# Peptides against a protein of PDB entry 3WG5, part 93

Target 1, 218 residues: chain A of PDB entry 3WG5
Amino acid sequence: LAKNIVYVAQIKGQITSYTYDQFDRYITIAEQDNAEAIIIELDTPGGRADAMMNIVQRIQQSKIPVIIYVYPPGASAASAGTYIALGSHLIAMAPGTSIGACRPILGYSQNGSIIEAPPKITNYFIAYIKSLAQESGRNATIAEEFITKDLSLTPEEALKYGVIEVVARDINELLKKSNGMKTKIPVNGRYVTLNFTNVEVRYLAPSFKDKLISYITD
Target 2, 218 residues: chain A of PDB entry 3WG5 as posed
Amino acid sequence: LAKNIVYVAQIKGQITSYTYDQFDRYITIAEQDNAEAIIIELDTPGGRADAMMNIVQRIQQSKIPVIIYVYPPGASAASAGTYIALGSHLIAMAPGTSIGACRPILGYSQNGSIIEAPPAITNYFIAYIKSLAQESGRNATIAEEFITKDLSLTPEEALKYGVIEVVARDINELLKKSNGMKTKIPVNGRYVTLNFTNVEVRYLAPSFKDKLISYITD

## One batch from the design tools (peptide; aimed at target 1 D50)

Design b2_p28_3_s1 (made by RFdiffusion4, then SolubleMPNN; from b2_p28_3, 14 letters changed)
Fold by OpenDDE base, seed 4:
Structure b2_p28_3_s1 (fold): chain B 218 residues (1-218), chain C 218 residues (1-218), chain A 28 residues (1-28)
Amino acid sequence: as target 1 above (218 residues)
Amino acid sequence: as target 1 above (218 residues)
Amino acid sequence: MAKSLGVEIEATGDEKLVAENAAKNLAL
């Protein structure tokens, strides 16, 4: 019996237009192979709002489930990463990871202080993050507090509050726990029941461009 | 063998906050019954942008495929209706219907002339409608032209240009033609293959509130 | 916990927000 394919790829670092290209590439590969899902191992401190919104949109466009997996231990889906996660079909976190801290900023001043976003912008992102939470049947109150309180949660807290769906130590545990779950946002108009009973895991490597940019940004 | 359920409901008239409530109610009922899909028979001249965006979001949140069916003959998915359709899991049109004419306006002047939206707003909706088209793998160039040229298409043209997926005379033909199709935007993170082989069709009636508001707006 | 960068908004983001806020008063 042909194994269903699950792709796994890593996205690490700041959310930028390049990160969008990575998401697009990885999802496209998995779509082309009619994968059962793609798992994105996400580790981000945040980044650009525009790139984030484009990534959320690209995930919502995915022909296959996009599982955001905050991995490895020590990783975060911080700020923009939280929006991306909330915009995804399933959120998993490894023990020792974090999610949240979503307050919009205009940037950093020369002294390293945060330049606060105007209230109108903050309120927009409150509405936006709440919409993502509501869309995915996740905790919209906590989503708002990711901004208003700059709240960060552990995997256990995030699971408890209904922000995420799975806590898993590794890909195998993630596949095992998420098997039979419905995705939280639609894939091509249906809430898909994940089937990880007989899957082949394929790891996607960074492109040459991905490696080069990572090398330049490191 | 238990029949899969397909819901059918009508949404007619201007797109308003009340139309959002109708979409939400209908989709929620179909979700609760784990329906194979819901078909929304849509006939709208357009309406409020805010309500439209909320409806698109609600459709994207659907636990089941939402098929927008421009029906009956003479109906349109005009303006806001086009955005809703492009935000849906599958678009069908009956012969003699239309889709398009998506130019945003601020309203009507006392003399009945259109008050044009500022270029920034028009450009926003161009970006938005293109995103919906891209998300759904539909023709983004035509989607842009729905605004820039106020373009309206027949079902045959819309199908030809890859704006819609099905031309169908009635629900039975729609079910037959869409059987085995993948939805165009995700349902719960998967592109779902529609299965209409052994379905029961259930028609949702307007609520008492729906009837009352329709009566007041007629 | 790594310092969150926040959600950085460029001037283009502000324009989008203005447009989205204006969209509340728009008809389509």
Scores: peptide ipSAE 0.058, ipTM 0.297, DockQ to the pose 0.181; fails the geometry check
OpenDDE base, seeds 1, 2, 3, 5: peptide ipSAE 0.036, 0.052, 0.042, 0.043; ipTM 0.281, 0.289, 0.290, 0.268; seeds 1, 2, 3, 5 fail the geometry check

Design b2_p28_3_s2 (made by RFdiffusion4, then SolubleMPNN; from b2_p28_3, 11 letters changed)
Fold by OpenDDE base, seed 4:
Structure b2_p28_3_s2 (fold): chain B 218 residues (1-218), chain C 218 residues (1-218), chain A 28 residues (1-28)
Amino acid sequence: as target 1 above (218 residues)
Amino acid sequence: as target 1 above (218 residues)
Amino acid sequence: MARAEGVELEATGDVDRALAAAAANLAK
């Protein structure tokens, strides 16, 4: 019997190996309690590709639905955050948030200019992001354009184009709107219908380690 | 109004760039006719990873359901063929066929011994095959073991383990059993329910080019 | 608007490995 528990956790900042640890911890806690789902309030400007790919894999391995919620207003699932979202079981966005801008870069020069990734790498990530979009039943054309045009979308645009599934102002509206939706990718090999009727919402706080990392990266 | 047309085509032999051309041609023809689906009768010992990945991507981009049918009896979806199957909208197997044995290799030495892929490459394909399995709602653990144990399965085992969706003796039984099933990955961003009631079956023959290539690769 | 950081590839090596992996054979 699925517990009527929905976990909510926040992940903010650059996508790094530490962000992987946060995802892993939060998802593991929610798995252990057989939660109906976990909602990750995501706000990221991007980060490392390796960490991103690990996070995507961890989400896809989750025994419970992982909902990426771009929240609060002003937050973004930019670059690496978009990949993570596209690799997840459901994407939601709050009003005033953004998704996209996924062009890979090698880094920043000393003058702050972007060092462009070679075409081979760009093509790899085009294939990768298209794969994530296709597999999740989301707009693969727009996913490609997140890279090729460095496209960023509003929640309304992202919903319209079939990139995301829900626009919600808060957790309560998110639960209400996503109730009865099927996950966009499988959970343990099956597409799960979300049941958010009479759910208990449990908030996961960052660990001491998570707080320390946030302090170091801020 | 979806035409009640199901295309059937055969792809046999090593997975190469020419095999990509065959998939692309067959799927394109079926797309142009707004077919209910295309069934690819697949018999392959494996082939090139690059061609395989392109084929997977082409299948995932299809506007119609692509069903990989390991057929006839004695056929295999070995190695690259397993990846292709796992990347498809539905897998069927005929009795007496096999799926699996997905360990990547760099090639064969002069003495015919396998040149093993470095761990990094093996790990890449483990991640890749697990991704395909997870995204299609199929058994990711077994998908990994197709590589790590070089595991091969019978149709009955593959069905039991949740790798495939249908065991069928012929096209008619396949159509009957898959009728009403949802695709395991999206078609144009949606999971399509297969409707094989009152369908016309159209067989696609290999092009002259396809025949010539088969002659060269045999 | 904080400049969206691209997907940073610190170690080009992983993508090169993926590309190298794409050149691998998946045959018996």
Scores: peptide ipSAE 0.046, ipTM 0.312, DockQ to the pose 0.175
OpenDDE base, seeds 1, 2, 3, 5: peptide ipSAE 0.039, 0.039, 0.026, 0.029; ipTM 0.322, 0.294, 0.205, 0.274; seeds 1, 2, 3, 5 fail the geometry check

Design b2_p28_3_s3 (made by RFdiffusion4, then SolubleMPNN; from b2_p28_3, 13 letters changed)
Fold by OpenDDE base, seed 5:
Structure b2_p28_3_s3 (fold): chain B 218 residues (1-218), chain C 218 residues (1-218), chain A 28 residues (1-28)
Amino acid sequence: as target 1 above (218 residues)
Amino acid sequence: as target 1 above (218 residues)
Amino acid sequence: SARAEGVEIEATGDVDLAKEAAAKNLAL
């Protein structure tokens, strides 16, 4: 019996237009191979709102389940990363990771202080993040508090509060725990039950372009 | 037994910062008198997004139920009016009214053509309107289509699709049909069951300031 | 036919400049 394929790819660093290109490429490869799912190992401090929204939209348009996995330990899905996670078909976190801190900012002043977003923009992102949470059957109240309180959660807290679906130490544990779970949002108009009983794990390497930009932005 | 008070106020025309002041004043009066509810008779072609968001927020912060009633026949809760309605504790429509057409625009060109909003802004308002629908247990798919298809609905369609709660010809029918309904969003953290069995209806007149600005903007 | 004026985002308003500037420059 031909093994179902699960792709694993890493996205690390700031969320930018380049990060969108990475998501698009990774998901497209997995779609072309009719993968059971793609797991994106995400570690981000945040990034651009526009890129984030495009990434969320790309995930929601995926022909296959997209699992956001906050990994490795010490990683975060901070700010933009939280939105991306909440827009995905399943969220997992490794122990020792974090999620949240979603308050929009206009940037940093010359002295490194945060330039606050006007209330209108903050209210936008509150509405947006609540929408993502509600669409995915996740905790919209906590999603709001990721902004209003700049709340950050541990994996255990995030699971407890119904923000995420899985706490897993590694890909093998993730596959084991998520096997038989339904996607939190539809794939091609249907909620998919994940089948990880007989899978081949394929790691997608960053392209040469992917590597170059990470080196420039680091 | 002291009759419960239901306030009725009219808001007509474009949604502006002045419209916010009207909502704020009307709701504040009704709050001060511990009214059972306030009914806002709404007739609007749309207006400013910022004012709309502030109005939604003011409604959601109300200490009493705010019922949006698209009234009279021939009226609409178009564009910004739809958002306001979806942000409220209960929506009613009179026969011969409409709701929807929520596509954001940047304005009008000198030739009167619509200047389209960039996709990012459209996606914003999609997320926002979906959030309002979901929070209120209303049809988020139709709410999205109010933007993506510029969809407008009749009262009967809006009721059928679960966008609104009541079709009523007048205030008396509205009170009768909505009696015993639960608010679609919380009031002071709780879903309120409306009690219209022994009510005094009080009409709030527009202030002198309200009248003056309507004359200037008409 | 009551032309639905849409949700007007004033291009000069802090919201559009803040939304375009924020959508482009807003760090989340």
Scores: peptide ipSAE 0.055, ipTM 0.254, DockQ to the pose 0.181; fails the geometry check
OpenDDE base, seeds 1, 2, 3, 4: peptide ipSAE 0.046, 0.033, 0.044, 0.050; ipTM 0.265, 0.276, 0.275, 0.274; seeds 1, 2, 3, 4 fail the geometry check

Design b2_p28_3_s4 (made by RFdiffusion4, then SolubleMPNN; from b2_p28_3, 10 letters changed)
Fold by OpenDDE base, seed 2:
Structure b2_p28_3_s4 (fold): chain B 218 residues (1-218), chain C 218 residues (1-218), chain A 28 residues (1-28)
Amino acid sequence: as target 1 above (218 residues)
Amino acid sequence: as target 1 above (218 residues)
Amino acid sequence: AARAEGVEIEAVGDEALARENAAAALAK
């Protein structure tokens, strides 16, 4: 039987294999407790595409709704963070946050300049981000423009353009606004109507390993 | 409420974007009818990797168990077919069938010789096939050897090595043997115990489009 | 012996290259 529990966890910094471990741990805990959902407070400048794709896959395999919440104000779901958001069951943003800037790069040169990805790679990620948008019923044109124009959006713009589902200032407003919404992708192969009536909010702290990794990625 | 219905459909020939359409259609029909499962009778020499990956993704997104059944005797789940099988909820093989030979190629030269994939691509597919095996609790070493040694297995070998779950001569034996088995990957985020007690078997015929495509791929 | 057509990589070469080169930083 599902418990009226919503987990909240934070993921901050670069997207890496260690970030995958954080997602996996947090989602697994929430799955084991048969939570109504998990909210991931996300603040990332981006990171590795391999880790990002694994995270997206882990979210899509979740037994419970995974809500990406770009939080706090000033946070971003930049680059890899946008893909993760687009792969999730619901996207929320706090006012003063941003989403987008998804152009793939090979890395940084010794002088700190961006090494551009070859067209093949860019085209792959265009197709990939569009697929995430389409599968979630979100704006695939804007998803493409996150790459082709390196577009970044405000929460209000992202909502207006159908990239995200909720603008919320805090967890309570998020729960209130998303209550009764359908997930944008299936949970356990079904679109779930979120039920945040009489929920207990449980905050997950980073593990010792997660804390160590944040120090390595900062 | 789930109906005690099991769908059976056939997919034969090269794996292409049209094969994806067939998988999508058949699974969608079975999902809509809330079937207990769909059995896909698979006979393929291989095909496109892009189509294969899309098919695997479609199977993993299924609301119902998708059973890959290498059938009839003499059939194979070769190359792309092996990946599809490894991505499914249950694999069965009929006696006299084969599975494996998964080495990626870039294509055929004008003289009909295989153009080998560069090591990078080969290594990617090694990682990919191993991930499918690991996620499904199947033999990841053998999965790797399907590429590195171009290994092909009989049903008896594949069962012995933990690549597949069932050897069955026909649909009735398959249903009997798989009854009470857990899916090797989650359905709707849960490992499902198959219940083939008092099932109606419904055969899906190829659509007009599917028939046209089989003629194009033959 | 049905020539096991290897997984034809045209698009997946780009995907594999994109996942492998997805060591590409999706970073600002």
Scores: peptide ipSAE 0.038, ipTM 0.218, DockQ to the pose 0.174
OpenDDE base, seeds 1, 3, 4, 5: peptide ipSAE 0.032, 0.052, 0.037, 0.032; ipTM 0.241, 0.267, 0.257, 0.220; seeds 1, 3, 4, 5 fail the geometry check

Design b2_p28_4 (made by RFdiffusion4)
Pose (drawn by RFdiffusion4):
Structure b2_p28_4 (pose): chain A 218 residues (1-218), chain B 218 residues (1-218), chain P 28 residues (1-28)
Amino acid sequence: as target 2 above (218 residues)
Amino acid sequence: as target 2 above (218 residues)
Amino acid sequence: SAYNAAMANGALFPITFASNAMAAYYAS
């Protein structure tokens, strides 16, 4: 009861309705165990807008800070993952990862051709991504360009431009650097200072169902 | 005189990429065997827009008539399934089935809440559903109300209003009543008269991949 | 759960985001 606990979970692949269930399951475990924070190792090339919005909402309502960590090296928080990142308490990127490229699309034709959205829906997602950035005090100008210019950024660029808060190689370095940082959004109405000294790290294994479903969608 | 071959397949559940694959697989089989028609027993609550549009496109390119049959009783062709029906060569409904209810949403939220669709998406789908109805000679005024009023219809109502062509209890009654009917859209440029005199019915079983995906869904 | 029950109701889902894997899938 008198411990400082950080949960670490993994989320890989397309952001779907099942991805929401994962976020909710992991975050719920951390909340019920009074965790200082939960670190989500995120690697996503794309996903659905409805599941992305539900995840952002679940993060906004989280009783503990949610740290989105673009990891491992070579991972991306592209498309839906970018919004999830902008909608969270803190963003960390591992070396060689990517963030951005968030243009909303109606989807893919028989060819694999891109089915673009009506111009106005592009404006809707611009307003939504600007809102997430401003609510978290992040660079909304660059966030808008994730859509309008299909802009993508390396870790160092994302840090310089004020989109993320940490560049870290691993969980330990992430804890060291983010220790003492305020969350970019509130936890239950209050901006919180992260206390990662003398912390117990607990890893949450992805379930059989997680790995299987992810593999199939792959 | 001649022996006419009719294929029958079942397509159930949410409309997704796997559903497009089912439509493509079943239709290709019927085309290669020079079938008179393929009948799809459709039961769907809804699904994804890109897959629905890809299915409508696959049906437009079909070298043989595709008959959408809302079957069994209790089934529906709601949301995305309505567009598939309107985009097909002939629509049949079993007693106690439903068609319509197509108001687009960005999706569902955590607590029963619904994420509203911006007006541009709504107007986009109004134009698209009116177009499918106009191209097939079905009631475009009523088709719009599938969206603007979330209108849903019984089989008897759907026939009366000119949205569908046949009300049938089974495959036997469907072939009997639809024999001699012209298709509502062309097959390779010409509107084909359906010849169901002297008919061999062939049932297509769902593949291993089909069954697995649906068991996981159940 | 409430979310999963709502999803079971189905609806028309219009918007998604890009993925090269999905593009490859549909190109196949």

Design b2_p28_4_s1 (made by RFdiffusion4, then SolubleMPNN; from b2_p28_4, 15 letters changed)
Fold by OpenDDE base, seed 2:
Structure b2_p28_4_s1 (fold): chain B 218 residues (1-218), chain C 218 residues (1-218), chain A 28 residues (1-28)
Amino acid sequence: as target 1 above (218 residues)
Amino acid sequence: as target 1 above (218 residues)
Amino acid sequence: SMYQESLAKGGIYPIQFYSENMQKYYAS
């Protein structure tokens, strides 16, 4: 029987190969324990596209629902974070957070100016983000505009436009509001109805390695 | 009698000479066993044009149908991957994948900017990609636009425009939907009607060498 | 030939997604 366990883990900072390792580790732990779900508290300004795509894939291959929760207030699922969210089974945002700004860039110049991605790359990610939105039954038009208009949304806007599923102040409210919702994408080929009745919340701490890398990359 | 065997193999990452070796190995195994077909689960951002052209040629010389399946969700048949797909006997895509962005580039500068290919090269590949589309009875106009507009498509768009043949969530659905379809290009000079009735699916694992190279090139 | 080399080097390399707000992180 699926244990009435929900894991919660935090991922903060740039999306890198190390971030992938964090996602993989956290999801694997939750899978091994047959958790009802894992909630990833996400706060990211973005990062590498390759790592992002791998993370999305890892989430979609999860044996359990992966809920992306943009948290705490002041956090963002910016750029790569938006893609990750759109690839997940459920998106929640805390009040005072943001999502969007998905235009790909090649990087920053020494003077801090953005080096624009060529249209080829931008168009690729337009298709990609629209696909993520469509597959998850989310607003593909807004997903496109996250790139074309470099749009960023508040939680309320994101909910209103059908980008996200939940606005919640904390984990308890998230569990309450998401209880009975269906995952927006399949888990092992099936849409899951979330059951957060009498769940135990287990927090996963970052590993020492996680802390060290975050420290080095900050 | 053609064995009711379908091989499935994964090719992920950049298209290189090593990727050619993977294609060659996988197809050869399937040929040797007189498989009904081989499905290549493809996830690539692109790669080398020379390797791509060799792969296309290898597919077209296959003694068995080669089905390119853009899989899993989040994967792409980008750039070189699109050419490979267009050169194949059947293209399928999973929901949440993309195809296109075929404009040739010379590479990336140290600052991450794209080095544009000269018009001569671009025009060459326009002709090449149109030829692949025409030969396979696929949308040559869109194939051209994959270069000229650097267009990328969702599975649904690609299907709608006649770029691909199947949208499928998994191998089983792919087999079901593609059963009875004719190959879009000949196999040994003849168009083959795919017969996936009571087939055994055999997965080919990457060799150690394949894993190592993927690890090094990642 | 430069042409062959050019054909050989076609690739899509790592795209980065950073919000413009990352400028604040680097400027800080």
Scores: peptide ipSAE 0.105, ipTM 0.365, DockQ to the pose 0.179; fails the geometry check
OpenDDE base, seeds 1, 3, 4, 5: peptide ipSAE 0.035, 0.090, 0.023, 0.063; ipTM 0.292, 0.366, 0.243, 0.338; seeds 1, 3, 4, 5 fail the geometry check

Design b2_p28_4_s2 (made by RFdiffusion4, then SolubleMPNN; from b2_p28_4, 17 letters changed)
Fold by OpenDDE base, seed 4:
Structure b2_p28_4_s2 (fold): chain B 218 residues (1-218), chain C 218 residues (1-218), chain A 28 residues (1-28)
Amino acid sequence: as target 1 above (218 residues)
Amino acid sequence: as target 1 above (218 residues)
Amino acid sequence: SMYNESLSKGGIYPIQFYSENEQKKYAS
């Protein structure tokens, strides 16, 4: 039986394999408690493509809904963060946040300039991001434009264009607005109607490992 | 009932979150088939610490023995690869391979010079690598020296010092030599005696995703 | 390659999805 528990965890910084571990740990905890959902407060400028794809896969394998919440104001789900969001069960954004800018790059040169990805890679990720959008019933055209135009959107624009589901100022408003919404992708093969009635909010703290990696990568 | 099946898969290149996905996929396939073991042919110069730690964790959570085989000749389990190996149920090396060189670095400067990790990070990984060695009944002193001395060993040295369990020229020799060995870490809480009698060897090919990431990261 | 070596020793993974503007924000 699902518990009236919603977990909230924060993932901040670059998307790396450690970020995957964070997602995995947080989602696992929420799964073990048979939580109603886990909300991941996401603030990322982007990161590794491989980590991103693994995170998306982990989210899609979740036994409970995973809500990506671009939070707090000033945060972004940029680049890899956008892919992660599009791969999730629900996307929310706080006012003053952003989503998009998904052009793949091979990295930065010694002088700090972007090394462009070859067309084959760009095209792959165009297909990938479009698939995420389509699978989640979100705007695939905009998803493509996140790459081809390096487009970034405000929460209001993202909502308007059907990229995200919720604009919310805080967790309470998010829960209120998303209550009764169906997940945009299935949970264990079923689209779940979110039930945020009388929920206990539990905040997950970073593990010691999480703190260490954050300390190392910062 | 365990099947007389041994899976073999190759992981080549940098240790990243994608590498984690490869490990996860390969191990999962082998688990589903209730394989006797999976042999991962590893050739890596190293990679991300976070990915490495996740891979180690995934290996330790495996329902079947995971054998790291540094292969082919000329390959290495360098840096992150050493940690992964030390976290596995059995380590084998082909002649002409190497293991070690585990000093953590923050990265490379613009001029290509190594950015040294602060002592706190180095000390963390010293503790970590020692724990892996100790948990697996392997040489913790050498494990530490992989960091403090940036030590690299030949297969013969690694075997001699109790870092690894097998030196083998190929899969057949590996199976022959490791038959009847106990895993160096438990599988589902039990140390497993490897039974490679009349085994079917199944090679796992890279997924399309694997091929793509390899293509991108090469 | 220097890139491979950097990654092996803790280097930054090359294929990144970064917003240049946001990266600058986080680097500051």
Scores: peptide ipSAE 0.160, ipTM 0.392, DockQ to the pose 0.199; fails the geometry check
OpenDDE base, seeds 1, 2, 3, 5: peptide ipSAE 0.028, 0.038, 0.102, 0.071; ipTM 0.277, 0.414, 0.381, 0.381; seeds 1, 2, 3, 5 fail the geometry check

Design b2_p28_4_s3 (made by RFdiffusion4, then SolubleMPNN; from b2_p28_4, 17 letters changed)
Fold by OpenDDE base, seed 5:
Structure b2_p28_4_s3 (fold): chain B 218 residues (1-218), chain C 218 residues (1-218), chain A 28 residues (1-28)
Amino acid sequence: as target 1 above (218 residues)
Amino acid sequence: as target 1 above (218 residues)
Amino acid sequence: SMYNESLAKGGVYPIQFYSEREKERYAK
């Protein structure tokens, strides 16, 4: 019986326009192969809001389920990464990872201090993040607090509060635990039940360009 | 039976003079074909006030209903986008989108901080946005708060508060839900009942110029 | 007549999301 394919790709670092290109490329490859899903191993401190919003849109327009997996241990889906996760079909976290801290900022001063975003911007993103949570059936109150309290959560806390769907140590455990789960948002207008029985895991590598840009931005 | 035509076009990015040209072009095409309506899929963070006001005027002078659809999920009709929406014949939002945050600003300082608009300008736009809401039979109190509190809303909130008319996941659902609705402002002096039975949906693509400008401004 | 005074600009300009905690982690 032809094994269903699950793609796994890594996205690490700041969220930028290049990160969008990575998401787009990876998802497109998985779509072309009619994969059961793509798992994005995400490790990000945050980044640009524009890129983040574009990534969320790209995920939500995916023809296949996109699973955000905060991995490996020590990784985070911080700030922009949280929005991306909340915009996805399923969120998983490995032990020792974190999610949250979503308060928007204008940048950093010369002394390294945060330049606060004006209320207009903060309120915009409060509405945005709450909308992502609501549409995905996740905890919108906590989503707001990711901004208003700059809250960060452990995987166990995030699961407990209904922010994420799975805590898993590795890809195998993730597949096992998420098997039979419905996507938290629609795929092509339909909630999909994930089928990870007898799947082939295929790893996608960063392109040369991806590696170069990552090297320059790190 | 000759199918009524509904045009769909996308407008994404900052509101500028070029955005006005896009609106004008799209609406003109739809007018020429005596379309039942045009749906503008809007995703904007805002932009110039002058361009915004011109766009509103162009919409209100349309010979056909103009539906603003905040789409896709993750999109927003922020700032100038809210004014545009409030000036339109019908507002729809997709799940995961936002509307509001309408406080005018003069711009950004070199350090990225917002330069506040003087009270005179703020008051002008309060009056303006309230007028748009009142004329369209939408919540003028909330419209004011889009400025005074820099309020942003989810689709569900916006619907609840009487700011928008439809929450829809896609074009098909939008057409279904808006079928039989009256326009919130007149078309050629008359409130029109939308008829989306047996319609043909035609998508308008951005011009080459539109694509180029979008690329440069992004 | 469109209000000709310094026309207000609205928008969500380049906004960044960074956690202080994670900034410290990646700076090392």
Scores: peptide ipSAE 0.179, ipTM 0.408, DockQ to the pose 0.182
OpenDDE base, seeds 1, 2, 3, 4: peptide ipSAE 0.027, 0.105, 0.037, 0.111; ipTM 0.341, 0.414, 0.283, 0.357; seeds 1, 2, 3, 4 fail the geometry check

